# Ledger of designs, part 8: peptides against a protein of PDB entry 3EFO

Target 1, 262 residues: chain A of PDB entry 3EFO
Amino acid sequence: SQLADLYKSCETDALINFFAKSAFKAVLHQPLKVIREILVNQTAHMLACYRKNCASPSAASQLILPDSMKVLPVYMNCLLKNCVLLSRPEISTDERAYQRQLVMTMGVADSQLFFYPQLLPIHTLDVKSTMLPAAVRCSESRLSEEGIFLLANGLHMFLWLGVSSPPELIQGIFNVPSFAHINTDMTLLPEVGNPYSQQLRMIMGIIQQKRPYSMKLTIVKQREQPEMVFRQFLVEDKGLYGGSSYVDFLCCVHKEICQLLN

## One batch from the design tools (peptide; aimed at target 1 S61 L65 D67 H254)

Design b1_p15_1 (made by RFdiffusion4)
Pose (drawn by RFdiffusion4):
Structure b1_p15_1 (pose): chain A 259 residues (1-239, 243-262), chain P 15 residues (1-15)
Amino acid sequence: SQLADLYKSCETDALINFFAKSAFKAVLHQPLKVIREILVNQTAHMLACYRKNCASPSAASQLILPDSMKVLPVYMNCLLKNCVLLSRPEISTDERAYQRQLVMTMGVADSQLFFYPQLLPIHTLDVKSTMLPAAVRCSESRLSEEGIFLLANGLHMFLWLGVSSPPELIQGIFNVPSFAHINTDMTLLPEVGNPYSQQLRMIMGIIQQKRPYSMKLTIVKQREQPEMVFRQFLVEDKGGSSYVDFLCCVHKEICQLLN
Amino acid sequence: SPVPSEPEVVYQEPS
């Protein structure tokens, strides 16, 4: 009968999986604007209830989130930015209908990765003694012109290359000497390489391991290339609203529930 | 009461 126990026991990934499927089913029944509004308001409602009933007294300038829900807003914003709940500019209806379908079948492990892609820094890789590098937030702010990154959501795998990308790596991977020497339209498996092209293929394998669909590799050269598609998977950035924007929005309506 | 444009985020453990 205590609300504190309800919140202390929640799982964001499980909640995100439900909201996603619930919203994606509703796309075939209600205006998308109506669906998004229900999502945002339910999110503000869950948090406002915790604030007025469980949270120890704190200043109004603060937004209180339970540990069980620490990353719930970030993921909820990712759902709202997803093309299924978004609109016309680019992204075919065939792409929306397809993604809407893929999510309806997903387990928790799949939906977690689908809505928050995994961004791995490759240029800072530890040679032959690896075990998959630490992940980095899904934002352009964590990309470096000197860096090469791997981004995966379970369906797509992007190999991102910065402009000042070390030629040493571009050689040990693409077997070509320089950055401007790579052609994106040749997105096939590159072998050779002894220390790196192997250590990279090692992690590309480990990522695919538990994943049902074999991912489509897409190489992205930084500055003005296909990169526009890649930027979509940096779900923390604005690209809908940014993570911070959404957080700023939820607090407003939580306060509107004046308590 | 005024609502700030950028609130501080606090995290609490439900007891």
Fold by OpenDDE base, seed 2:
Structure b1_p15_1 (fold): chain B 262 residues (1-262), chain A 15 residues (1-15)
Amino acid sequence: as target 1 above (262 residues)
Amino acid sequence: SPVPSEPEVVYQEPS
């Protein structure tokens, strides 16, 4: 059917870009609450339509996503959790305005990375490989106290270090003997010159390539105060300012779909 | 893929 073909050909990344720009434009004329409700409603309607007209029969307890929209909910949740769509006094008007303007000018690829960051397990780097390590889901549950992770969203770059990060890697990256000696005030990695350091710098370079903005590097030590900022980019977790976890959002969408179909 | 893996499918009884 024509409808089935539509879902098969759907480009979710482009759709998210569209929804983001539409929502951010609407901020000027509509209440944030309404905008958020519209986004959820649109998501539910699209998925309900699929379930009704295109999906194979499934249990009502299941959330059914077409293949082309597998990542639609997670990106929608990220959009909903963006500061532009949140009305909290903790978020400055300037920050909202800044991010709004950024997204309004972003292409599909840029917005994709912006809403869902890359989170790379740097501690697993193979110095003999030119490939990036496989990204992990942006959730605290995927972090490890023994690990070192690089997070990038096209605007910010974070190097997160677990409290039990391997000393040899710490020395390799920072040329210091231990976690405690890492200076988090630095915005550049030292030129240590060993293979691991070089590989990490290469990875960072690859991530920076073809991005319109130079990403500032922030070094984050686990359990230190700046980690709170880093955690805001773990977009699948519950947000500090009222945003839902991805799981909670899925439940929300599922409920709305059921309401539409029952 | 724009995300590292497919999203987790959450099953919940409709209410």
Scores: peptide ipSAE 0.249, ipTM 0.734, DockQ to the pose 0.060
OpenDDE base, seeds 1, 3, 4, 5: peptide ipSAE 0.235, 0.209, 0.163, 0.237; ipTM 0.725, 0.727, 0.719, 0.730

Design b1_p15_1_s1 (made by RFdiffusion4, then SolubleMPNN; from b1_p15_1, 9 letters changed)
Fold by OpenDDE base, seed 3:
Structure b1_p15_1_s1 (fold): chain B 262 residues (1-262), chain A 15 residues (1-15)
Amino acid sequence: as target 1 above (262 residues)
Amino acid sequence: PPIPEKPEVLIETPK
């Protein structure tokens, strides 16, 4: 059917880019609450239409997604949780304006990375391997106190250090003896020159490659104040400013779909 | 890619 073909050929990354730009344009003329409601409504309607017209029979308790849209909900939730669409006084007008303009100029690949960052467990690096570590889900549940993680969204780069991160890795990266000795005010990693340091620098270089902006590096220690900023990029978790977790959003979308079909 | 986990999600190819 025509609808089946539409859902089969859907490019979620392009769709999210479109929704983001449309929403961010609408911010100039519509209340943020209305914009968020429209986005959720559009998401639910698209998926309800699929369930009604294209999906195989299934239990009402199941959320059915076409394969082409399997990551639509997570990206949509990330969009909804973006500072541009949040009605919070804690978010400055300048920051909203800045991010709005950035996204308005982003291509599909850029917006994809922007809304859902790469989170890499660099403590698992094999210095003898040329393979990059597999990205983990952007959630605190995927972090480890013993781990070191690199997060990048095309604009910012964070190096997160667990309180129990291995001293040998700390020495390898920062040339200091322990976690406590790491200076978080630095924006560049030192040229230590060992294999681990070189591997990390290579990974950072790969991440930076083909990005339109130079990502500023922020060193973040677990349980220190700046970690709060880092945690805002763990987009699957509940946001600081009232944004839903990914799981909660899925439930919300599912509920709305059921309401549309019932 | 971040695949949905909960609630129970069925990912299928349109027919």
Scores: peptide ipSAE 0.392, ipTM 0.900, DockQ to the pose 0.323
OpenDDE base, seeds 1, 2, 4, 5: peptide ipSAE 0.361, 0.373, 0.344, 0.373; ipTM 0.851, 0.863, 0.850, 0.862

Design b1_p15_1_s2 (made by RFdiffusion4, then SolubleMPNN; from b1_p15_1, 10 letters changed)
Fold by OpenDDE base, seed 4:
Structure b1_p15_1_s2 (fold): chain B 262 residues (1-262), chain A 15 residues (1-15)
Amino acid sequence: as target 1 above (262 residues)
Amino acid sequence: MPIPERPEILVETPK
């Protein structure tokens, strides 16, 4: 059917870009609450339409997503949780204005990365491989205390180190003997020169490549204060300043879809 | 049917 074809060809990243820019434009003229409601409503309507007209029969308890939109909810939730759409006093006006302006000029690829960061388990690096490690879901549940993760969203880059990260990796990256010796004030990795260090630097270079902005590196130790900032980029988790987890958002969307169809 | 606390997600290719 024509609708089925539409959903097959749907590009979620483009939709998110559109929704983001539309919402961020609307911020100047409409209350944030209304904007958020509209976004949720639009999401629910699109998926309700699919369920009504295209989806295979399924239990009411199931949320049915077309393959092309399988990541729509998670990205939409990320958009909803963006500081531009949150009127929290903890977020400075300047920061909101800055991010708003940035997104308004972002292409599809940039906005995709911006809303849902890449989280790479670099502790699993193969120094002989030229491929990037597979990204993991942006959730605390995917971190490990023995791991080292690189997070990038096109604007910021974080190197997160678990409290039990391997000393050999720490030595390889920072040329220090232990976790405690890592200086988190540095914004550049030292030139250690070993294969692991070189591989990490290469990966960072690849991530930086074709990005319009230079990403400042922040080194974050688990359980230290700066980790709180890092955790804000774990977008599938519940936000510090409000906003639902991905799971909660799915429930919300599902509920609204059911309401639309019943 | 009651809405579960956590919905099951079904991803499919539209026909």
Scores: peptide ipSAE 0.277, ipTM 0.773, DockQ to the pose 0.754
OpenDDE base, seeds 1, 2, 3, 5: peptide ipSAE 0.256, 0.265, 0.186, 0.260; ipTM 0.791, 0.807, 0.750, 0.801

Design b1_p15_1_s3 (made by RFdiffusion4, then SolubleMPNN; from b1_p15_1, 10 letters changed)
Fold by OpenDDE base, seed 2:
Structure b1_p15_1_s3 (fold): chain B 262 residues (1-262), chain A 15 residues (1-15)
Amino acid sequence: as target 1 above (262 residues)
Amino acid sequence: PPIPERPEILIETPE
């Protein structure tokens, strides 16, 4: 059917880019609450239409996603949780304006990375491999106290260190003996020169490649105050300002779909 | 981004 073909060919990343720009344009003349509601409604309607017209029979308790839209909900939730769309007094007008302008000029690839960062477990890095580590889900649950993770969203780059991260890796990256000795005020990694350091730098270079902005590096220690900023980029978790977790958003979308179809 | 990993989610390819 025509609808089936439409859903098969859907490019979710392009759709999110469109929704983001549309929403961010609407901010100038519509209440934020209305914009958020529209985005949720659009998500629910698209998926409800699929459920009604294209999906295989399934229990009402299941959320059915076409493969092409399997990441639509997570991206949509990230968009909804962006500071531009949040009605919180803690978010400055300047920050909203800045992020709005950034996204308005982003291509599909840029917006994809912006809304859902890459979170790379670099503590598992194989210095002999030319492949980037496989990204993990942007959630606190995927971090480990023994791990070291690199997060990048095209604008910012964070190197997160668990409190129990391996001393040998700390030495390899920072040329210091322990976690406590790491200076989080640095914005550049030292030129240590060992294979691990070189590999990490290469990875960072690859991530930076073809990005329109030079990402500033922030070193983050677990349980230190700056980690709070880092955690805001763990987009599948609940946001600081009341944004839903990915799981909660899925439930919300599912309920709305059910309401549309029942 | 990673795909959903929830058991209540069914991912399918439409016919």
Scores: peptide ipSAE 0.301, ipTM 0.860, DockQ to the pose 0.323
OpenDDE base, seeds 1, 3, 4, 5: peptide ipSAE 0.238, 0.121, 0.174, 0.217; ipTM 0.834, 0.761, 0.792, 0.834

Design b1_p15_1_s4 (made by RFdiffusion4, then SolubleMPNN; from b1_p15_1, 10 letters changed)
Fold by OpenDDE base, seed 5:
Structure b1_p15_1_s4 (fold): chain B 262 residues (1-262), chain A 15 residues (1-15)
Amino acid sequence: as target 1 above (262 residues)
Amino acid sequence: MPIPERPEILIETPE
């Protein structure tokens, strides 16, 4: 029962922070391939141990997670997909060094948001509500051509607009008649003054609160070139530089667990 | 946690 208690008390967010810092420290003296393998192995071993010693009997085809670690795989995948742990030539040494240093100084809360951004459906805002809209999974599948989404990871803030975004919302946010009229070079929303604009600004303010860095706002139109940068933050999707989707990673982890237990 | 939904996998509380 000691193991069961351990898994009950596990704080996945703290664990991910630890793994991230450990891995990023190891980059200085170990090959990236080895570091990635260690992270995957550690993930598999932790979950295999749970399945062997704590989990209820289930089909071998199922991946079983303790509730305390329900988001361990998704965050671990995000960590593995971080540019610091990727050796792709498209990623500059400077960028790796920069992000490495950032994460090395991040607290648990900061690293959570950094690895898995908050993605909010702004087009669903209720101007009469004081509550933030419910976040959606960071995947293109959750976007809509008719939608407007705000993404924040503690360092960057993006306002993504679908090509078929409602004109009334465009007018409300930007005070322009259509999607085509939106200027994506702006880093600040205009002071339109209507309730919707005010609500959006309030939400942005709330997101910015308690963050160590001021997040610069980037306006992103669907199907324009800057959207490629935005898509990199859809961390559950397949990575641009060879990272796995969340689903693919789950399959990978499951396979490793099975190998350990069989 | 920032993730809004549970994965479509078996999640349980250890006994």
Scores: peptide ipSAE 0.228, ipTM 0.810, DockQ to the pose 0.249
OpenDDE base, seeds 1, 2, 3, 4: peptide ipSAE 0.136, 0.244, 0.175, 0.210; ipTM 0.738, 0.798, 0.756, 0.743; seed 2 fails the geometry check

Design b1_p15_2 (made by RFdiffusion4)
Pose (drawn by RFdiffusion4):
Structure b1_p15_2 (pose): chain A 259 residues (1-239, 243-262), chain P 15 residues (1-15)
Amino acid sequence: SQLADLYKSCETDALINFFAKSAFKAVLHQPLKVIREILVNQTAHMLACYRKNCASPSAASQLILPDSMKVLPVYMNCLLKNCVLLSRPEISTDERAYQRQLVMTMGVADSQLFFYPQLLPIHTLDVKSTMLPAAVRCSESRLSEEGIFLLANGLHMFLWLGVSSPPELIQGIFNVPSFAHINTDMTLLPEVGNPYSQQLRMIMGIIQQKRPYSMKLTIVKQREQPEMVFRQFLVEDKGGSSYVDFLCCVHKEICQLLN
Amino acid sequence: PPSPPPPEVVYESPP
């Protein structure tokens, strides 16, 4: 009968999986604007209830989120940014209908990765003694002109290359000497390499391991290349609203529920 | 109207 126990026991990934499927089913029944509004308001409602009933007294300038829901807003914003709940500019209906379908079948492990892609820094890789590098937030702010990154959501795998990308690596991987020497349209498996091209292929394997679909590798050269598609998977950035924007929005309506 | 500044985010565990 206590609300504190309800919140202390929640799982964001499980909640996100439900909201996603619930919203994606509703796309075939209601205006998308109506669906997004329900999602945002339900999110503000859950948090406002916690604030007025469980949270110890705190200043109004603060937005209180339970531990169980610490990353719930970030993920909810990812759902709202997703092309299924978004619109016309680019992204075919065929792409929307397809993604809408893929999510309807997903388990928790799949939906977590699908809505929050895994961004791995590759240029800072420890050689032959690896075990998959620490992940980095899904934002351009964590990309470096000197860096090479791996981004995966379970369907796509992007190998991102910065402009001042170390030629030493571009050689040990693409067997070519320089950055401007790589052609994106040749997105096939590169072998050779002794320390790195192997350590990279090692992590590309480990990533695919538990994943049902074999991912489509897409190489992205930084500055003005296909990168436009890649930027979509940096879900923390604006690309809908940014993570911070959404957070700023939820607080407004939580306050509107004046308490 | 002008947008107010972003709120501080606090994290609390239920007892």
Fold by OpenDDE base, seed 1:
Formats: sequence, C-alpha cells, structure tokens
Structure b1_p15_2 (fold): chain B 262 residues (1-262), chain A 15 residues (1-15)
Amino acid sequence: as target 1 above (262 residues)
Amino acid sequence: PPSPPPPEVVYESPP
C-alpha cells in the first residue's frame, strides 16, 4: 500500500532532474561507465520493485510501467545520451563543462524541456486557433518531407523544412517562392505579416516565454548538412556517439528487470 | 541493423 501510494505520487520530471544533477555531480569523482550503470540500475530497480509489489500479474514479455512513470525510460535514455555522461573524444571538455553547468542550475521544467525537446508540426497550424499544435515524438519517423517542424529545447530553436514542404507555407513564412530560395543563414524570421506568419511568431514567443535563455533560431533544410545537427535533438533515435534509441533502451531495461526478478 | 522489437509496454495505475 505504501509503495502503491509512492508510485501514484511520483513526479517523473522531478526525479529526472534529481538523477541528472546527481549524475552530473558524480562525474567529478566517479568513472562515467559507473555512473551510467548506476542510472540504468536505478531505473531497473524502481520498475522491478513496481512489478514485484504493485503491478497486476502480466506476461514476462511485457514491460509494466506505472502511469506516473510512463515517460521515465525515455527521459532516462536522454540523460544517458547527454554529452556529459559520454566518454567520447569527439566531445570537447568545454562542451561537457558547459552543459554540466547548465543542467546543474536548471529547475525541473527547464531540465525536462532540455532533455526531451518539444517538436511541433507547424505545417498543421490553424491560424484561427490559439492552441499550440500537439507535440510529436522526437524521432525522424515523425517527420515528413511535406512538413515543417519547430523544435525547441530551451536553449536552441530549430525550424526544420521538408524538401517538399508546401510552397504556400514557405511563401507565408519566408516571403520567397520556393524551398530553394530559403536562406538558412537567417536567425530571424522575416516580418511577412500574414496570419500564418503571425501565428508562427506567436507560437515561438510562447515557447520562449519563461525560459531563462533566449533561444537562437536555426533554419534547417532537409538533406542539407546542417540537418545533422538538428537530428541530434531527435532524442528517441539512435545517438551519433553511441547512445541507444528509445526502443533499444526499453529492451535493455526490460532485460535488466527480468534479471532482477528471476 | 534494425533494432529488435521492443517489449510490449503496458501502462498501469497502481491499486
């Protein structure tokens, strides 16, 4: 009963913030490999405990997540894939130090957005609606060549354009006739003044609100070189520097839970 | 190589 109540009241975003800061503090005196193992073990132990003591009987092939922790694995994987916890020579010491310091000072809301970006399909915008479009999962599988997406993680903002994005939207946003005419060196959208442009700017403004840092806008064309940077923020996909996809991580966690319980 | 199929994820509210 006590455990059940605990899981009902669990706030995953706060927990991830705690794990992140704990891990990022630990990097100063523990090997990265050990820290990563601890994080995975903690995840597995928490979920194993739930399965053992709280969960309804289920098949061994199923990964049982309490509703309050349904996003714990995905956030944990994002944490594990952060450059601070990766021992890759391609990652500079300065970058690690920078991101470590940033996260160490982040509140729960900021860290949540930082680890799992908001990805919005802005090509579906209703100019008459005051509601933000529903965010999609941060994976390439959710992108479309015909789409335009806005990604924000509290530090960076990207406007991604599919190669077949609608010319009318391109005209509406950039005041140019086609995809080829879009200048990706721009860091600000032009003041076109039409309802779609205004709505997009409003959305960007809402996203920027209550964020401690001004997010620089990067315009990204699909299949151009800068898209590789954008893809690093599709956190559910396989990481460039050895990080697992969310799917692979789920398998890993499930396996470890089974090992703990069997 | 393709990722292995993930386990079936079941979301449950604790009793």
Scores: peptide ipSAE 0.308, ipTM 0.783, DockQ to the pose 0.579
OpenDDE base, seeds 2, 3, 4, 5: peptide ipSAE 0.067, 0.147, 0.162, 0.113; ipTM 0.754, 0.747, 0.755, 0.793

Design b1_p15_2_s1 (made by RFdiffusion4, then SolubleMPNN; from b1_p15_2, 4 letters changed)
Fold by OpenDDE base, seed 2:
Structure b1_p15_2_s1 (fold): chain B 262 residues (1-262), chain A 15 residues (1-15)
Amino acid sequence: as target 1 above (262 residues)
Amino acid sequence: PPEPPPPEILIESPP
């Protein structure tokens, strides 16, 4: 069917870019609550239409996503949790304006990375490989106290260090003997010159490549204050300002779909 | 890109 073809050809990254810009434009004229509701409704309507007209027969309790839109919900949730769309007094008008302007000028690839960061387990690096480590889901549940993770969203880069990070990796990256000796005020990694350090720097370079902005590096130690900022980029988790987790959002979308179809 | 949703979510290619 024509609808089936439409869903097959759907590009989620383009949709998110569109929705983001549309929503951020609407902020100037509509209440944030309404904008958020519209986004959820639009998501639900698109998926309900698929469920009704294109999806294979399945139980009503089953959430069905077309392959082309399988990551639409997670991106949508990230959009909904962006500071621009949050009605929180803690968020300054300047910050909202800044984020709004950034997104309004982003291309599809940029917005994709912006809303859902790359989270890379760099403690698993193979120094002999030129391949980037496979990204993990942006959730605290995917972190480990023994791990070292690099997070990047096109604007910020974080190097998160577990409290039990391997000393040899700490030495390799920072040229210090232990976790405690790491200076989190630094914005650049030292040029230690060992294979691991070189590999990490290469990875960081690859991530930075073709990005419109130079990502500032923030070193984050687990259980230290700056980790709070880092955790805000774990977009699948519950947001600091009341945003839903990815799982909760899926449930929300599912309920809306059911309501539309009943 | 992000990983797909949890397994309980059915992902399919429309016919």
Scores: peptide ipSAE 0.288, ipTM 0.881, DockQ to the pose 0.326
OpenDDE base, seeds 1, 3, 4, 5: peptide ipSAE 0.264, 0.276, 0.271, 0.286; ipTM 0.885, 0.882, 0.877, 0.885

Design b1_p15_2_s2 (made by RFdiffusion4, then SolubleMPNN; from b1_p15_2, 5 letters changed)
Fold by OpenDDE base, seed 3:
Structure b1_p15_2_s2 (fold): chain B 262 residues (1-262), chain A 15 residues (1-15)
Amino acid sequence: as target 1 above (262 residues)
Amino acid sequence: SPEPPPPEVLIETPP
């Protein structure tokens, strides 16, 4: 059917780009609350339509997504939790305007990275391998106190250090003997020159490639104050300003779908 | 790209 074909061919990243730009344009003329409601409603309607017309028979309690849209909810939740769409006084008008303008000019590839960052477990790096480490879910649950993670969203780059990060890796990256000795005020990694350092630099370079903006590096120690900023980029978790976790959002969407179909 | 949703969510290819 026409609908089935549509859902088969859907490009979620392009769709999110569209939704983002549409929403950010609407900010100029509509209340933020309304915009958020519209986005959720549109998401639910699309998925309800799928459930009604295309999905295989299943229990009402089951959330069903077409494969092409399997990551639509997570992206949509990220969009909904973006500062541009949040009605919080803590967010300055200038910051909203800045991010709004950035997204309005982003291509599909840029926006998907912006809304859902790459989180790479660099502590698992094999210096003998030419492969990049596989990204993990942007959630605290995927971090480890023993780990070192690189996060990038096209605008910012963070190097997160667990409190129990291996001293050998710390020395390899920072040329200091321990976690406590790491200076988080630095925005550039030192030129240590060992294979691990070189590999990390290579990875950072690859991530930076083809991005329109130079990502400033922020070093983040676990349990220090700046980690709170870092955690805002763990987009699958609950937002700082009351945004839903990914799981909670799925439940929300499912509930709305059920309401539409029942 | 992000990982798929939890296993509780059914992902299918429409017929």
Scores: peptide ipSAE 0.408, ipTM 0.932, DockQ to the pose 0.327
OpenDDE base, seeds 1, 2, 4, 5: peptide ipSAE 0.404, 0.397, 0.392, 0.396; ipTM 0.928, 0.927, 0.926, 0.927

Design b1_p15_2_s3 (made by RFdiffusion4, then SolubleMPNN; from b1_p15_2, 5 letters changed)
Fold by OpenDDE base, seed 1:
Structure b1_p15_2_s3 (fold): chain B 262 residues (1-262), chain A 15 residues (1-15)
Amino acid sequence: as target 1 above (262 residues)
Amino acid sequence: PPEPPPPEILIETPP
């Protein structure tokens, strides 16, 4: 059917770019609460239409997503949790204006990375491999105290170090003997010159390629205060200002779909 | 890109 073909050809990253720009434009003439409700409603309507007209038979309790839109909800939740759409007074007008302007100028690839960062397990690097490590979900549940992770969203880059990260990797990256010796004030990694350091630098270079902005590196130690800033980019978790986790958002969307179809 | 939703969410290709 025509609808089936439509859902098969859907480009979620393009949709999110469109929704983001539409919502951020609407901020100028509609209440934030209304905008958020519209976004959720639109998401639910799209998925309800699929459920009604295209989906295979299944229990009403089952949330069904077409493959082309399997990551639409997570991106939508990230959009909803963006500071531009938050009504909290803790968010400054300047910050809202800044991020609004940024997103309004972003292409599809840029907005995709912006809303859902890459989180890479650096501690698993294979120095013999030319491939980037597989990204993990942006959630605290994917971090480990023994791990080292690189996060990038096109604007910021973080190197997160677990309190029990391997000393040999610490030495390899920073040329210091232990976690405690790492200087988090630096924004550049030292030129250590070993294969691991070189591989990490290569990865960072690849991530930076074709990005419109130079990402400043922030080194973050687990359990130190700056980690709180880093955790804000773990977008699948609950937001700082009341935004839902990804799982909670899925439940919300599912409920609304059911309401539309029942 | 992000990983797919949890396994309990049904992901399908439209028939």
Scores: peptide ipSAE 0.334, ipTM 0.902, DockQ to the pose 0.313
OpenDDE base, seeds 2, 3, 4, 5: peptide ipSAE 0.322, 0.328, 0.287, 0.312; ipTM 0.894, 0.893, 0.883, 0.889

Design b1_p15_2_s4 (made by RFdiffusion4, then SolubleMPNN; from b1_p15_2 with S3E V10L Y11I)
Fold by OpenDDE base, seed 1:
Structure b1_p15_2_s4 (fold): chain B 262 residues (1-262), chain A 15 residues (1-15)
Amino acid sequence: as target 1 above (262 residues)
Amino acid sequence: PPEPPPPEVLIESPP
């Protein structure tokens, strides 16, 4: 009963903030490999405890998550794939130090957005609606060549355009006739003044609100070189530097839970 | 917030 209450009241975003800061502090005196292992172990232990003491009876092959922690694994995987915790030589010391300091000062809301960006299908915008479009999963599988997506993580903002994105939307956003005419060196959208442009700008403004940093806008065309940078923010996909996909991480966690309980 | 995990993952509320 006591444990059940604990899991009911669990706030995953707060936990991730805690884990991130704890891990990023630990990098100063512990090997990165050990830190990553500890994070995975802690995740597995928390979920194993739930499985053992709180979960309804189910097959061992079934991964069971309490509702309050249903997104803990995805956030944890994002944390594990952060450059601060990676031992790859391709990652500069400066970059690690920079991101470490950023996260160490982030509140719960900031770290939540930082580790798992918002990815919005803006090609579906209803100019008559004041509601933001529903965010989609941060995965390439949710992109479409016909779509236009806005990604934001509190530090960066990307406008991704599919190669077959609608010319009318391109005209509406950029005031150019086609995809080929879009200048990706721009960091600001032009003031076109039509309802769609205004709605997009409003959305961008809402996303920017209450964020401690001004997010620089990067315009990304599908299949161009800068898209590779954008894809690094699709955090549910396999990481560039050996990080697991979300699905693979779930399997990993499940395996470790089973090992703890069997 | 992120979407829930894939359907093959069971999500429940503890009793």
Scores: peptide ipSAE 0.359, ipTM 0.916, DockQ to the pose 0.327
OpenDDE base, seeds 2, 3, 4, 5: peptide ipSAE 0.349, 0.353, 0.346, 0.355; ipTM 0.913, 0.917, 0.912, 0.917

